# Peptides against a protein of PDB entry 5Z08, part 151

Target 1, 168 residues: chain A of PDB entry 5Z08
Amino acid sequence: RQKDEWAKKTSSLMKQLDWFIGEHLGAMLAAEELGGPVVGELMEIDPDDLSAGFNAHGKLKKATSQPDLDRRQRRIDDIWGPQDEQGQAHKRKRGADEALAASAEMRDLIEQLMNKLVEAGGDNSATYVEIPRESAAARFLVRSKVAMFHPNDARRLRLVDFGRDLDD
Target 2, 222 residues: chain B of PDB entry 5Z08
Amino acid sequence: GLPRLIDAIEEASKIPAKRRQTPIKPTIEKLTTHLYTHGASPDSLLRLADLLTLRNHLDQASLAAITRNLYPSSTVSDEVVLRFIGALGHGQLKPTLALQALFLRWLVMVYHLLENPGVLGQVYGVLFDLLDTAAIRPQLCHLLALVTRRKHVRPFRIQAILTLSRQTGGDPNLTGLLRVFKNYYPEIIVGDATKGRASAFKHPDPQWRQHLDEIQQRRSEA

## One batch from the design tools (peptide; made by RFdiffusion4, then SolubleMPNN)

Design b2_p18_1_s1 (from b2_p18_1, 11 letters changed)
Fold by OpenDDE base, seed 1:
Structure b2_p18_1_s1 (fold): chain B 168 residues (1-168), chain C 222 residues (1-222), chain A 18 residues (1-18)
Amino acid sequence: as target 1 above (168 residues)
Amino acid sequence: as target 2 above (222 residues)
Amino acid sequence: EWAKKLKTLEEIYKRLTA
């Protein structure tokens, strides 16, 4: 009974996380990888405010009620798109593909970090995931205080030990 | 005249310093004095660019002295520009990074005399890829600030500068270049990395500019 | 183990959505 409730709650939270990554975070991470704004530098931004994006002055646009992924994609395309219709369509498709790739990378990285934490059994040295590159996903996890780099090797990333931070 | 001085230096540059029959320093001093007084014609400028950029037996002090006195009396051709650009980067056949920094500084100071400023835009990628080289970065960022057009401001280059800015602890020259990029795309949010001090890319040598203007003015009166 | 995993996921979600 209790195990089934924990499994159900975990599954529900994972679905919420997957939705958040896919619908909100992926496009922003893709924008960062494409040389757009750094995700979470405005730490005080509500996810809804992040979805509204930034004006030309780096100020948050007011969150419109439906932060559509299409609006973010359109914004990336508006910034970097060729002015011709064909070029805009190709950039829209490319930006959507990059958002999907960034979402997948973030999801995979979180899963690897979680798996390593479970496998390590309390050995901090075994909790490190080797990352092939310093991605927008990896940087965002560090900025969000979810993960930390190894002090001597920026290719090694681990989860923050929330148990220690929660007891402090 | 200047051609004969260049001839003598070209011949001396083929011979190791220890095997030269005559000291080259007096000839270098005559050359630099002539350049300071009259400047270099386009033809002489090309020959001097070859002496400065190609591996030879001239000492670094002589090469630096010629570069510091390399006043164009007229325009600067694409060929001259490409000699200096081709001399940039790492390699045993390349000039020293100190001399490369002087070449970049020179290109900044003579930018307004280029026959075709667009030539630098064509080699923009070559220049941009050298930003990781700390020894030339200040002058390179200044040159890129002059050369940058909307077509050069691409997502991957924005990200490359941002990454390099983080790695360098926010180099003011990189922050200055990012501000130039932001002029073309105001929506570029350069986070805390650009809240820092940016280089203003002021003229590197006002006295050199004034002397160049005097040399250029004498040409317009002739 | 499941409780620890859930708490970790909750904290990850909280920090990513903050």
Scores: peptide ipSAE 0.327, ipTM 0.372, DockQ to the pose 0.255
Fold by OpenDDE base, seed 3:
Structure b2_p18_1_s1 (fold): chain B 168 residues (1-168), chain C 222 residues (1-222), chain A 18 residues (1-18)
Amino acid sequence: as target 1 above (168 residues)
Amino acid sequence: as target 2 above (222 residues)
Amino acid sequence: EWAKKLKTLEEIYKRLTA
């Protein structure tokens, strides 16, 4: 009974997670992989603003040079700007394919992280998943405080131990 | 037991080495042997942290030996952490930069045993402001790599690391820390000056880790 | 084990959707 209830709740939550990943997160992750905006934080500070430097109070120095903002805006416009109907269809298809790929990668990564946590039996050293690349999915998990990179190896990712964080 | 050894060392630490009636070295050796075998309880850790961080008449070799054998048998309290953080920086009353580097290394190695890892996040600014101190920078960057969360990755800190990286000719530890920042903000441009090999922040001492694990396992079985 | 898994998933979901 209790096991079945937990299994049902787990399945339900997985479906919700899969929906969230597929319908929302995947497209945003794909946009990030394609050089679009980073998921979850609009840095109020454009990388161009980072190049302008910061004053002693951490406030952005206004970059006087407009040209680098124009390049990024052009790149965004080149990525997202109105293209002709045929170009839009191909771009939509490519965007959909990238969103599906990002969704699948995120889902697989979460599953691997969960499986390794169970397999490790409390050995934190055994909880690491090897990732082939630092993907938008992997970065998002880290930003969301879901996962942590191995301190020594950015190809190794583990789930954050929520048990310690949940008891606090 | 360990408390009596600490008592004797505390008493000796108040007296200049030339005025001690008995050599302290044998007592330090007994302490370090005990620490290696059994580790230190939370109470003992606090007392040892005071001995290590407060100005006293103990020699640097003894302080370093204690630090190298400072195995926690249990958890590490916020108070212990704050003693070590408070000992960082420049000043005549502060421990030597060499000893501070050992403290930071220790904090890295025991990070998983902190009662509240968030305590380091609360003092993040204090740690970050010490990045210009070359002698402690490697261990400091490693600790910051563990401690850094999204809330700490601020524009002024990004710029500070970038500036310091340029000034240092691309210190691999700073590049490694920037990589951690980039995990939170992928748009961070690690400029060409940082094309250098990023430090991977490997565990500073695998043998020390293994021995710590053995001490910690004995606690879970008791 | 299942309770831990569910709590973990809940926390994952919470952190991803925040």
Scores: peptide ipSAE 0.362, ipTM 0.407, DockQ to the pose 0.336
Fold by OpenDDE base, seed 5:
Structure b2_p18_1_s1 (fold): chain B 168 residues (1-168), chain C 222 residues (1-222), chain A 18 residues (1-18)
Amino acid sequence: as target 1 above (168 residues)
Amino acid sequence: as target 2 above (222 residues)
Amino acid sequence: EWAKKLKTLEEIYKRLTA
């Protein structure tokens, strides 16, 4: 009975987290990854606004396309690529794809961080997840005080020990 | 005069050092002395830019000595600028990366003498794409810091600098360039990896600047 | 184990939504 209640509560909270990441955080993380404003300073970014991109004032720019750069840099370039009608549709799709990718990256990173915490059995050295890049997701987790980088290796991320912070 | 010295060096540059009838070093010394004393006219600058950027048989020490004494007596044309920009990057036909770093340093030091500073803004992408080249990165970041305008600060370039900054362990020149970007986009997070010392992009050679000013002042009196 | 996981998730959610 208690295990089932815990499982249900965990599942419910995970669904709420997934919804929050997908509906709110993903677009903002995508904007940050695309060189837009920092997550937490923008209250609401429409995925369509992400596709249009931001000017040097942090305002929506008309996008200009360059093709062959790395897929995320391409994502930036195509989100920020020329606004012909086909370009706008491609940008909207690309903005949506980037928001989805950011959401998936955040979700996966949270899951990895939680799994490593469980696997480590209390060994803080074993709680680190190796991240291939410092993503907007990773940075947001650190800013939110959910995660910490290894002091000597920015490619290693761990959950903050909430047990210590709750006792302080 | 300077044109005759350039003529002699141009002819010598076509011939391998072992096949030259006369050593070129004394002529290079005369040229560098003349450049130090009088500077180079726009026409002479173009000819010297070709000698410095095109593959020839001049030794690296001679090319470096010319570059270190390349004082413009007047303005720097777009054509001269584009010769130096075209010489940047990797390739068997391109100058050494050490010489390219000197070219970038020179462009920084003469930036205020460009006939059209906008020319560097037009080739901004070419310059930016070379940031991964460690040997030229310090001078390249400094030049980009001068050239960067709002139109150049794009999300992909922000991300590229952030990525490269992480890969380099927080190169202070990249952090400095990102700070310049942040002046146009205050909302740019300088990620924790970029928390560190930023280059201030100070003038690379105050003595060279002073001497340039003296040469430029003589022109205004003539 | 489940209680620890839930508490961790609660804290993550709280910090992300703050």
Scores: peptide ipSAE 0.343, ipTM 0.379, DockQ to the pose 0.256
Fold by OpenDDE base, seed 2:
Structure b2_p18_1_s1 (fold): chain B 168 residues (1-168), chain C 222 residues (1-222), chain A 18 residues (1-18)
Amino acid sequence: as target 1 above (168 residues)
Amino acid sequence: as target 2 above (222 residues)
Amino acid sequence: EWAKKLKTLEEIYKRLTA
């Protein structure tokens, strides 16, 4: 009985997590990977910084001169112009594919982190997952205080021990 | 128990304050104390949502007190969410805008407890169309910041926010919402009219969150 | 083990949605 309730609760929470990752977080992570805003940090960005957009390195472009209302409208039109332009369809498809990829990466990373925690049997040294790259997903987990990098190796990621942080 | 307290308040809500034989305040205080201690079950939560959203003879202070103590002990159903969403906007049958702001704040604070978080995405248009209502805009922008998905970020909505931002002199909540849109489409330019600090949409009440977590934890141990 | 897993998932979800 208790095991079944735990299983149901776990399944429900996994569905909620999968929904959150797939429907919300994946698109934001994909935007970060594409040189968009950093998820979670940018809520305090000066609007002027946001207006500058991002360079190819994900850094804020220098606020060029007052983007004329016309340039803004043109960019909006270029972004959101008639759907019939093959280029917009491709951009949307690419954006959807990137969001799906980011969602899958985040989900896989969480699963690996959870599995390693279970396998380690309490040995914190054995809880590290090796990550192929510092992805937006990995960075977001660290910023969210879900995971932490190994102090000497940014390719090794582990779950934060939530049990210790509650007792302090 | 909580159901009996709700029964008493439901009956009292049908009667004007001047015609009540017994003051309702002591019963409201018992209810709010119970809610603070134990939270509301899904069934009780629905009944309370009806009391809060339907026109009745309860005073605004009582309604606000119930809303401030509306801790779910479990999940929040789509039906409960839809009661609160249906209570938004202008009209003689609608709750006060002050109470609507509390409902929106509540939805923000319990968002993680929704049985179906997608329900808010389905009513996204209804929420978005209320952005011109200044009294609820801060909480509405916060809720929209949580609810917004790529599918909701449409040209007409971008333009609507930009227009409203200009009209409001750069409301920081609108700037914050536009920033959320920009997370999906980095090429969105937040104009000079949005020079104000964007809202970070921080949790509205950390103490309320902590207390909710304690109530939710007791359910997991039972 | 399941309780620990659930608590961990809850905390993950809470922190990701914060």
Scores: peptide ipSAE 0.354, ipTM 0.439, DockQ to the pose 0.349

Design b2_p18_1_s2 (from b2_p18_1, 11 letters changed)
Fold by OpenDDE base, seed 3:
Structure b2_p18_1_s2 (fold): chain B 168 residues (1-168), chain C 222 residues (1-222), chain A 18 residues (1-18)
Amino acid sequence: as target 1 above (168 residues)
Amino acid sequence: as target 2 above (222 residues)
Amino acid sequence: ELAKKLKTLEEIYKRLTS
């Protein structure tokens, strides 16, 4: 009975988290990846200011050598390209695709971080997830104090151990 | 075509204005009109970068007019980027600080068209060391905001921005850059150094962006 | 274990939505 309640609560919270990531956070993370505002800084960015393309905090992805990253940078241009109806549709579609990609990346990263924490069995050295890039998702998790980078390696991210703070 | 216009300007740039047989202004106007209509190919862009960054006899108004119309029709190569970066700073052979500010603004506006955005990360130190130059600081902070990654956010650079922010009375551009740094190191206290609002690093010219997008779209259809 | 997972998720959610 108690396990079933915990499972239901966990499932409900996961759905809420997935909704929050998908409906709100994903678009903002995509915007940040695209050179938009940093997520969590309440820039009253008017939707019209989003359409103006270069948002405040300029964290454009460094194109690492993967061909898909070059596609993502071109997607910025297409997301922010001229407002013809086809351009707006392609912009909206690419914006939606980037928001979906950012949402998926955030969700996957959270899941990996949680799984590594469980697998590590208390070994802090084993809790690190290797991230292929410093994403808006990874940075947001660090800003939100959900995750921490390895002191010597920016490619390694770990979940903050809340257990110490929750048991005290 | 554009190459012939560049040829004529290159030849004229070797000669002082008072010694030119023909006024260069009509050729500059033809060039800027062509650039506005069609943009610059990678090859033309490199040649124009040399004209803009190397010391020659072109007047500042002409150089500024070319820079304001320097729409890439395609990508921006590392070589073009490095020409503009190499033109930054103080020195007798460097362009004016006003022109350097236009170059930095241009780099911000075309950042998404760079063949390798990583090239700016490689010269991060060169850019960062120019933050004390007030005339280019607004555009430089904006460019650094785009370029900055965790590897660049070093303790000495954090301290340098904090110090410079105090010295400048809280320049909003430095506050904006420090906020970017805080994304990598949340423990950075921005408020202690900065009494002012952070710069939002908005796109410098929405109309220029719209026109660039139109030029870039024509390439994708060709 | 499930309780720990739930608490962790709650804290993640709280920090992401704050």
Scores: peptide ipSAE 0.368, ipTM 0.401, DockQ to the pose 0.266
Fold by OpenDDE base, seed 5:
Formats: structure tokens, C-alpha cells, sequence
Structure b2_p18_1_s2 (fold): chain B 168 residues (1-168), chain C 222 residues (1-222), chain A 18 residues (1-18)
């Protein structure tokens, strides 16, 4: 009974996490990878605001507030894509593809970090995941205090031991 | 005026060189002459940033010529800065690394004219992740040296610079950046690999600086 | 093990959404 409840709660929480990553975090991480603001250092960037570009103050111009941004962003879209409806679709598709890629990277990284923590059986040396690059996802996990880098190797990430941090 | 020149170049940028009715070079020369004489207003600067950073049919020589003459007559907005930052890195839609190096050099040279220098701090991670790109590393390290604050100096970034410094045989620019980090955390052991000559991050172009100052001074008198 | 996994996920979620 209790195990089943824990399994259900775990599954539910995983779904919530996947949703959060896919619907919110992925777009922000993709924006960071594309030269946008660092996730979590700026105010809550709505994914829709990311598509709208950044205002003169480095704030996401809310798509709604300055019509002139839409013209310039359209001009950007017109230059980057064929001027046709297909070009806007291609840009939207690329933005979506980057967000999906960032979401997948974040999800995979969390899963690897979790798996290594479980497999290590308390050996801190075995808890490290090797990352191919410093990604927006990896940085975000560190900023969020979910993960930490190896002190001597920035290519190695481990999950923060919440058991120790929760008991302190 | 400058807006009309930009309009003409924007329209020409949409058309392949072989299909243009009029050669673009004379218009680029007029633009660069105007920029050299008067600088670019904030609005013009943003439009030019778009022309420089977005994939279009302008040739690399024209883009480089515009960038070399991109004197702000006033301040540089966050939006302009972010256009250039967004143009950095690898990708099919990104400008050439040579042009990216010019953008970074430009950002260094106009850093004191930024409306909000903090904007670069907000994209610090993006800039830092590009340090492995050798073609832009010198200018990138210089920019990071200006931008770095205590909040950016994290253990993982320290280690990343140390690792990259070892891999590059002690790039002087990386050593220079690590010295900037050490100003915030004196306990950073700059290992033997970093005992090499550090870059002093001197102004990239003193003549450009002088000319910028002249343009800026004319604005204060108007 | 499941309890530990759940607590870990809860903490991850909390930290990511904070």
C-alpha cells in the first residue's frame, strides 16, 4: 500500500517535472543557448516573451506592449526566413526544435544525475555524471542548487545530496 | 540621411548580389562615410545591428566595413547589445567567426557607452561558454574581463578556465581572465600553467577610441 | 528506496521551480 502510494506520487511528480521542463524551462534554456538571458537571473521569462525578443533594457519585451518590436522581429524573421509564411513557420519550427532539444537535454541530465546517485550507494565519487559541454541546462541545475560540479573537474556534475542538506 | 542609407541596404540585403539592380558597394561606402562622420543614433544602431547579425545577402567585406565604422553617436541600448550577443557561437544562421570577433571587439570598445552594463552580466553564461571557440577567444576574454563581477566567479567557471588554459597551452587571454577572477577570490591558485604572460586587455584600437570621443563630444555640444 | 527517490524528486522540483 505505502509503496504503491509512493510509486504513484513519484510518477505524478515526474510528470509535473516533465511538464515544467517542456512547457517553461526548455524555451528559456534554448534562449540562453541562443544568446538570450541567463535563466533565473532574469525575472520569469515567459516562453512567449522569448519569442518576442528582448527590449532595450534587456527585459523581454512583452509581445503585447511595443508594436515596434513586432515589426523589427518580423524584419528579423523576414531576413532569417523566406519572407513567405513558410519562413515564419521555419523560424517557429527552429525555435520549437531548440526548445525541445533543451528540454530533452535537461530531462536526460536530471535522469542521469538521479540514476548515478542511486547507483553510487553512498560513494560520492561514483555520483558524478560526465557532461559533454557546459550547457544552459547544466548551469541552471547548478544555479538552482540541484547539482554541483566536481571541485576539480567542470565536466563532472553530481546531484546535491539533499539528505545531508535536509538534515543540516 | 543615415535612415535612408540603411533602408537601401536593408532592401538590398534581401536580394542576392547577382540579382541586384544596383551595386551595393557605393551605398555601403556612403553608409560607412556617414557613420565615420556622424556616428549612429540609437535607432540606426539597432537597425545596423540587425543587418550585421542576421543572415542576409550582404558580403562579408561590407559587414566588416560597417562594423569597423559602427560609432555610436549616443548610448548603446541593451537591445543592440543582445543582438550582437545572440549572433555569437556556431550555427548555420550565425555570422562568421571573423565577424563575431569584430562584434566582440566593438562591444569592448563601446562598453562605457552601454545604457545598462548589467545586460552583459545577464548573458555572462552565454559568453563564458564560447571560450572554447579559439577564433573569438581573445576578444571574448577581453569582454568578460570588463563584465566579470563576484557573482560570476563560480568554482565551475574557475575550473573550466583552468582546464581550457591547460588544453590551450596557457592562452594569455585565459590567464588574463583568470587574474580578473583572482581579484574577487584571491585564494584562486593560478597553477603553474598560468604563470605565463597574461593579457593586459588594452584598448583594441586607440584611433577608433579617439574618433569615438570626437563623435561623442559633438553630441554633447548639440 | 522509493521514498528516497520521491523526496529527491520533490526537492529537485522545488529547487527548479523556485
Amino acid sequence: as target 1 above (168 residues)
Amino acid sequence: as target 2 above (222 residues)
Amino acid sequence: ELAKKLKTLEEIYKRLTS
Scores: peptide ipSAE 0.369, ipTM 0.396, DockQ to the pose 0.317
Fold by OpenDDE base, seed 1:
Structure b2_p18_1_s2 (fold): chain B 168 residues (1-168), chain C 222 residues (1-222), chain A 18 residues (1-18)
Amino acid sequence: as target 1 above (168 residues)
Amino acid sequence: as target 2 above (222 residues)
Amino acid sequence: ELAKKLKTLEEIYKRLTS
């Protein structure tokens, strides 16, 4: 019973995380990769406001009736969209593709970080994931205090030990 | 006159210092004195730009002295500008980075005298790609701050500055340039790493400016 | 292990959404 409840909660939370990454965070990360605003520097996010999305300044947008995909694409277009009509469609498609790529990268990175933490069995030296580049995803995880770089190697990233912070 | 002094220096520049029959220093001093007093015409500027940018046997102190006294008496042509831009970067045939920094400083100080300021906008990419070169970065950022227009503020360049700013620990000149970009796109977040004091890009040499103004005034009275 | 995973995910989600 308790194990099933934990599994259900874990699954539910994973779905929420996947939704958050896919619907909100991915577009912002893509905007950062494209030279837009840095994610999290100006953003006060209330969990209840997650559905509203974020403007170009990292402020919560009022929940517009537009699909979240359109909001993400609009954000990229609003920041970097061409002024000319023909250029807008091509940039919109590119922005959507970049948002999907950024979402996938963030999700994969979180999964790798979690897997390494489990595999390490308490050995901090074994918890590092090698990252191919300093991505917007990696930087965001560090800024959010989810992850930290190895002190001597910026290509190695690990989860912050939440157990120490939770027991304090 | 100035053309004869340039002729003598051009001929001397072809010969290694050890093989010259006459010391070049007295001729350089006469040239710099003349430039300080009268400035350089457009034709003389082009010839001097070639002496400064092309590989020759002139010593670095002489080249620096000429550059510090390179007052235009009139306008600065696109051709002169392009000589200095072409001399930027890494390579065995290029001037030293110290001399390149002086050229960039000169371009900043004479920017208002360019016949076509748009020429620098055309070579914007060449200038921008040199931002990783620490020795010229201060003057390069200042020049880019003058040259930057909305068409130059592209996503990839914003990201490049942000990345380089992080890598350099928040160079104030990069932060200053990013603030110029922010004037065109207010949504650009200058990250915490850039919370540092941005350069204000003040005139590099007020005394040089004053002396330039005096030389330029003599032209308007003639 | 599941409890640890859940707590870790909760903390990740909290920090990413804060």
Scores: peptide ipSAE 0.338, ipTM 0.367, DockQ to the pose 0.242
Fold by OpenDDE base, seed 2:
Structure b2_p18_1_s2 (fold): chain B 168 residues (1-168), chain C 222 residues (1-222), chain A 18 residues (1-18)
Amino acid sequence: as target 1 above (168 residues)
Amino acid sequence: as target 2 above (222 residues)
Amino acid sequence: ELAKKLKTLEEIYKRLTS
């Protein structure tokens, strides 16, 4: 009985999370991946700052070469700029596709992080997920204090141990 | 004149009501009558803003009466605006939330008279962070709807308003503000949270507006 | 294990939606 209730609550919460990711977060993450505004940062990140990306510590990278800035800015302008009608349909479709991709990436990353936490059996060193890239999804999880990067390896991400904060 | 009335009220505001030699109510009535007839100059507005926003011994009814009659005869300075913004939020030194709602309503009604409308854009974060305060949310959303520019529409604020909209069961004022955001970024996915009725942010008091216009017109003819 | 998973998901959801 109690296990069934927990399973139902878990399933319900997963559906709510999936809905939140798919309906709200995915588009914002896609915008960030395309050089748009960073999700969850209070800072007036100048569009120029967004193009620089973030380091492993979530700090703004120094603006690299102008060409990458221009390409990202064009992508931002393509997403957030005035859209002509035909450009709007193609941009809307592209934006929708990118939002779906970002949603899938976020969902997969959360699932991997959860699975590793269960598999580790309390060994914090075994809780790290290897990420192929520093994605908007990964950065958002860190900013939201859901996940932490390995101090020496930005390709390793783990869940924050919430259990310690509940017993205090 | 108005300065002498303000002087008398300032002095009375330093003293608890039970220790005043004379009732302040007649002086407040003279002040509100004068404000209704002539409006307040920029200098008088600043002094009145201090009386309204700083902790003193004036009663809430008197403060509300002054606020409801706070017609600018001219422009509204950044300093006056910042006094009212600084009075927002929670704390023992802050005005009551009811009075804060009146201040926000006032700012909406005088927005077109601001010397620098950009000043509100500079404090946008302070205003936005107060959206969870239900007592001031209607007027706050209306003010934010006027102030919002593309630079203010950030992913974290989009997320915050969507989350708050869900938590409030789709507050029409939040839905209205989210529509303003969507005007700058049409790609904002608003989901089911915006299926509700949005506030149109109509002028809060058409009679107050008309009377303000009459006061402002007399200045342009002088 | 399920209880721990549920609590973890609740905290994740809370932090992501904050």
Scores: peptide ipSAE 0.371, ipTM 0.389, DockQ to the pose 0.274

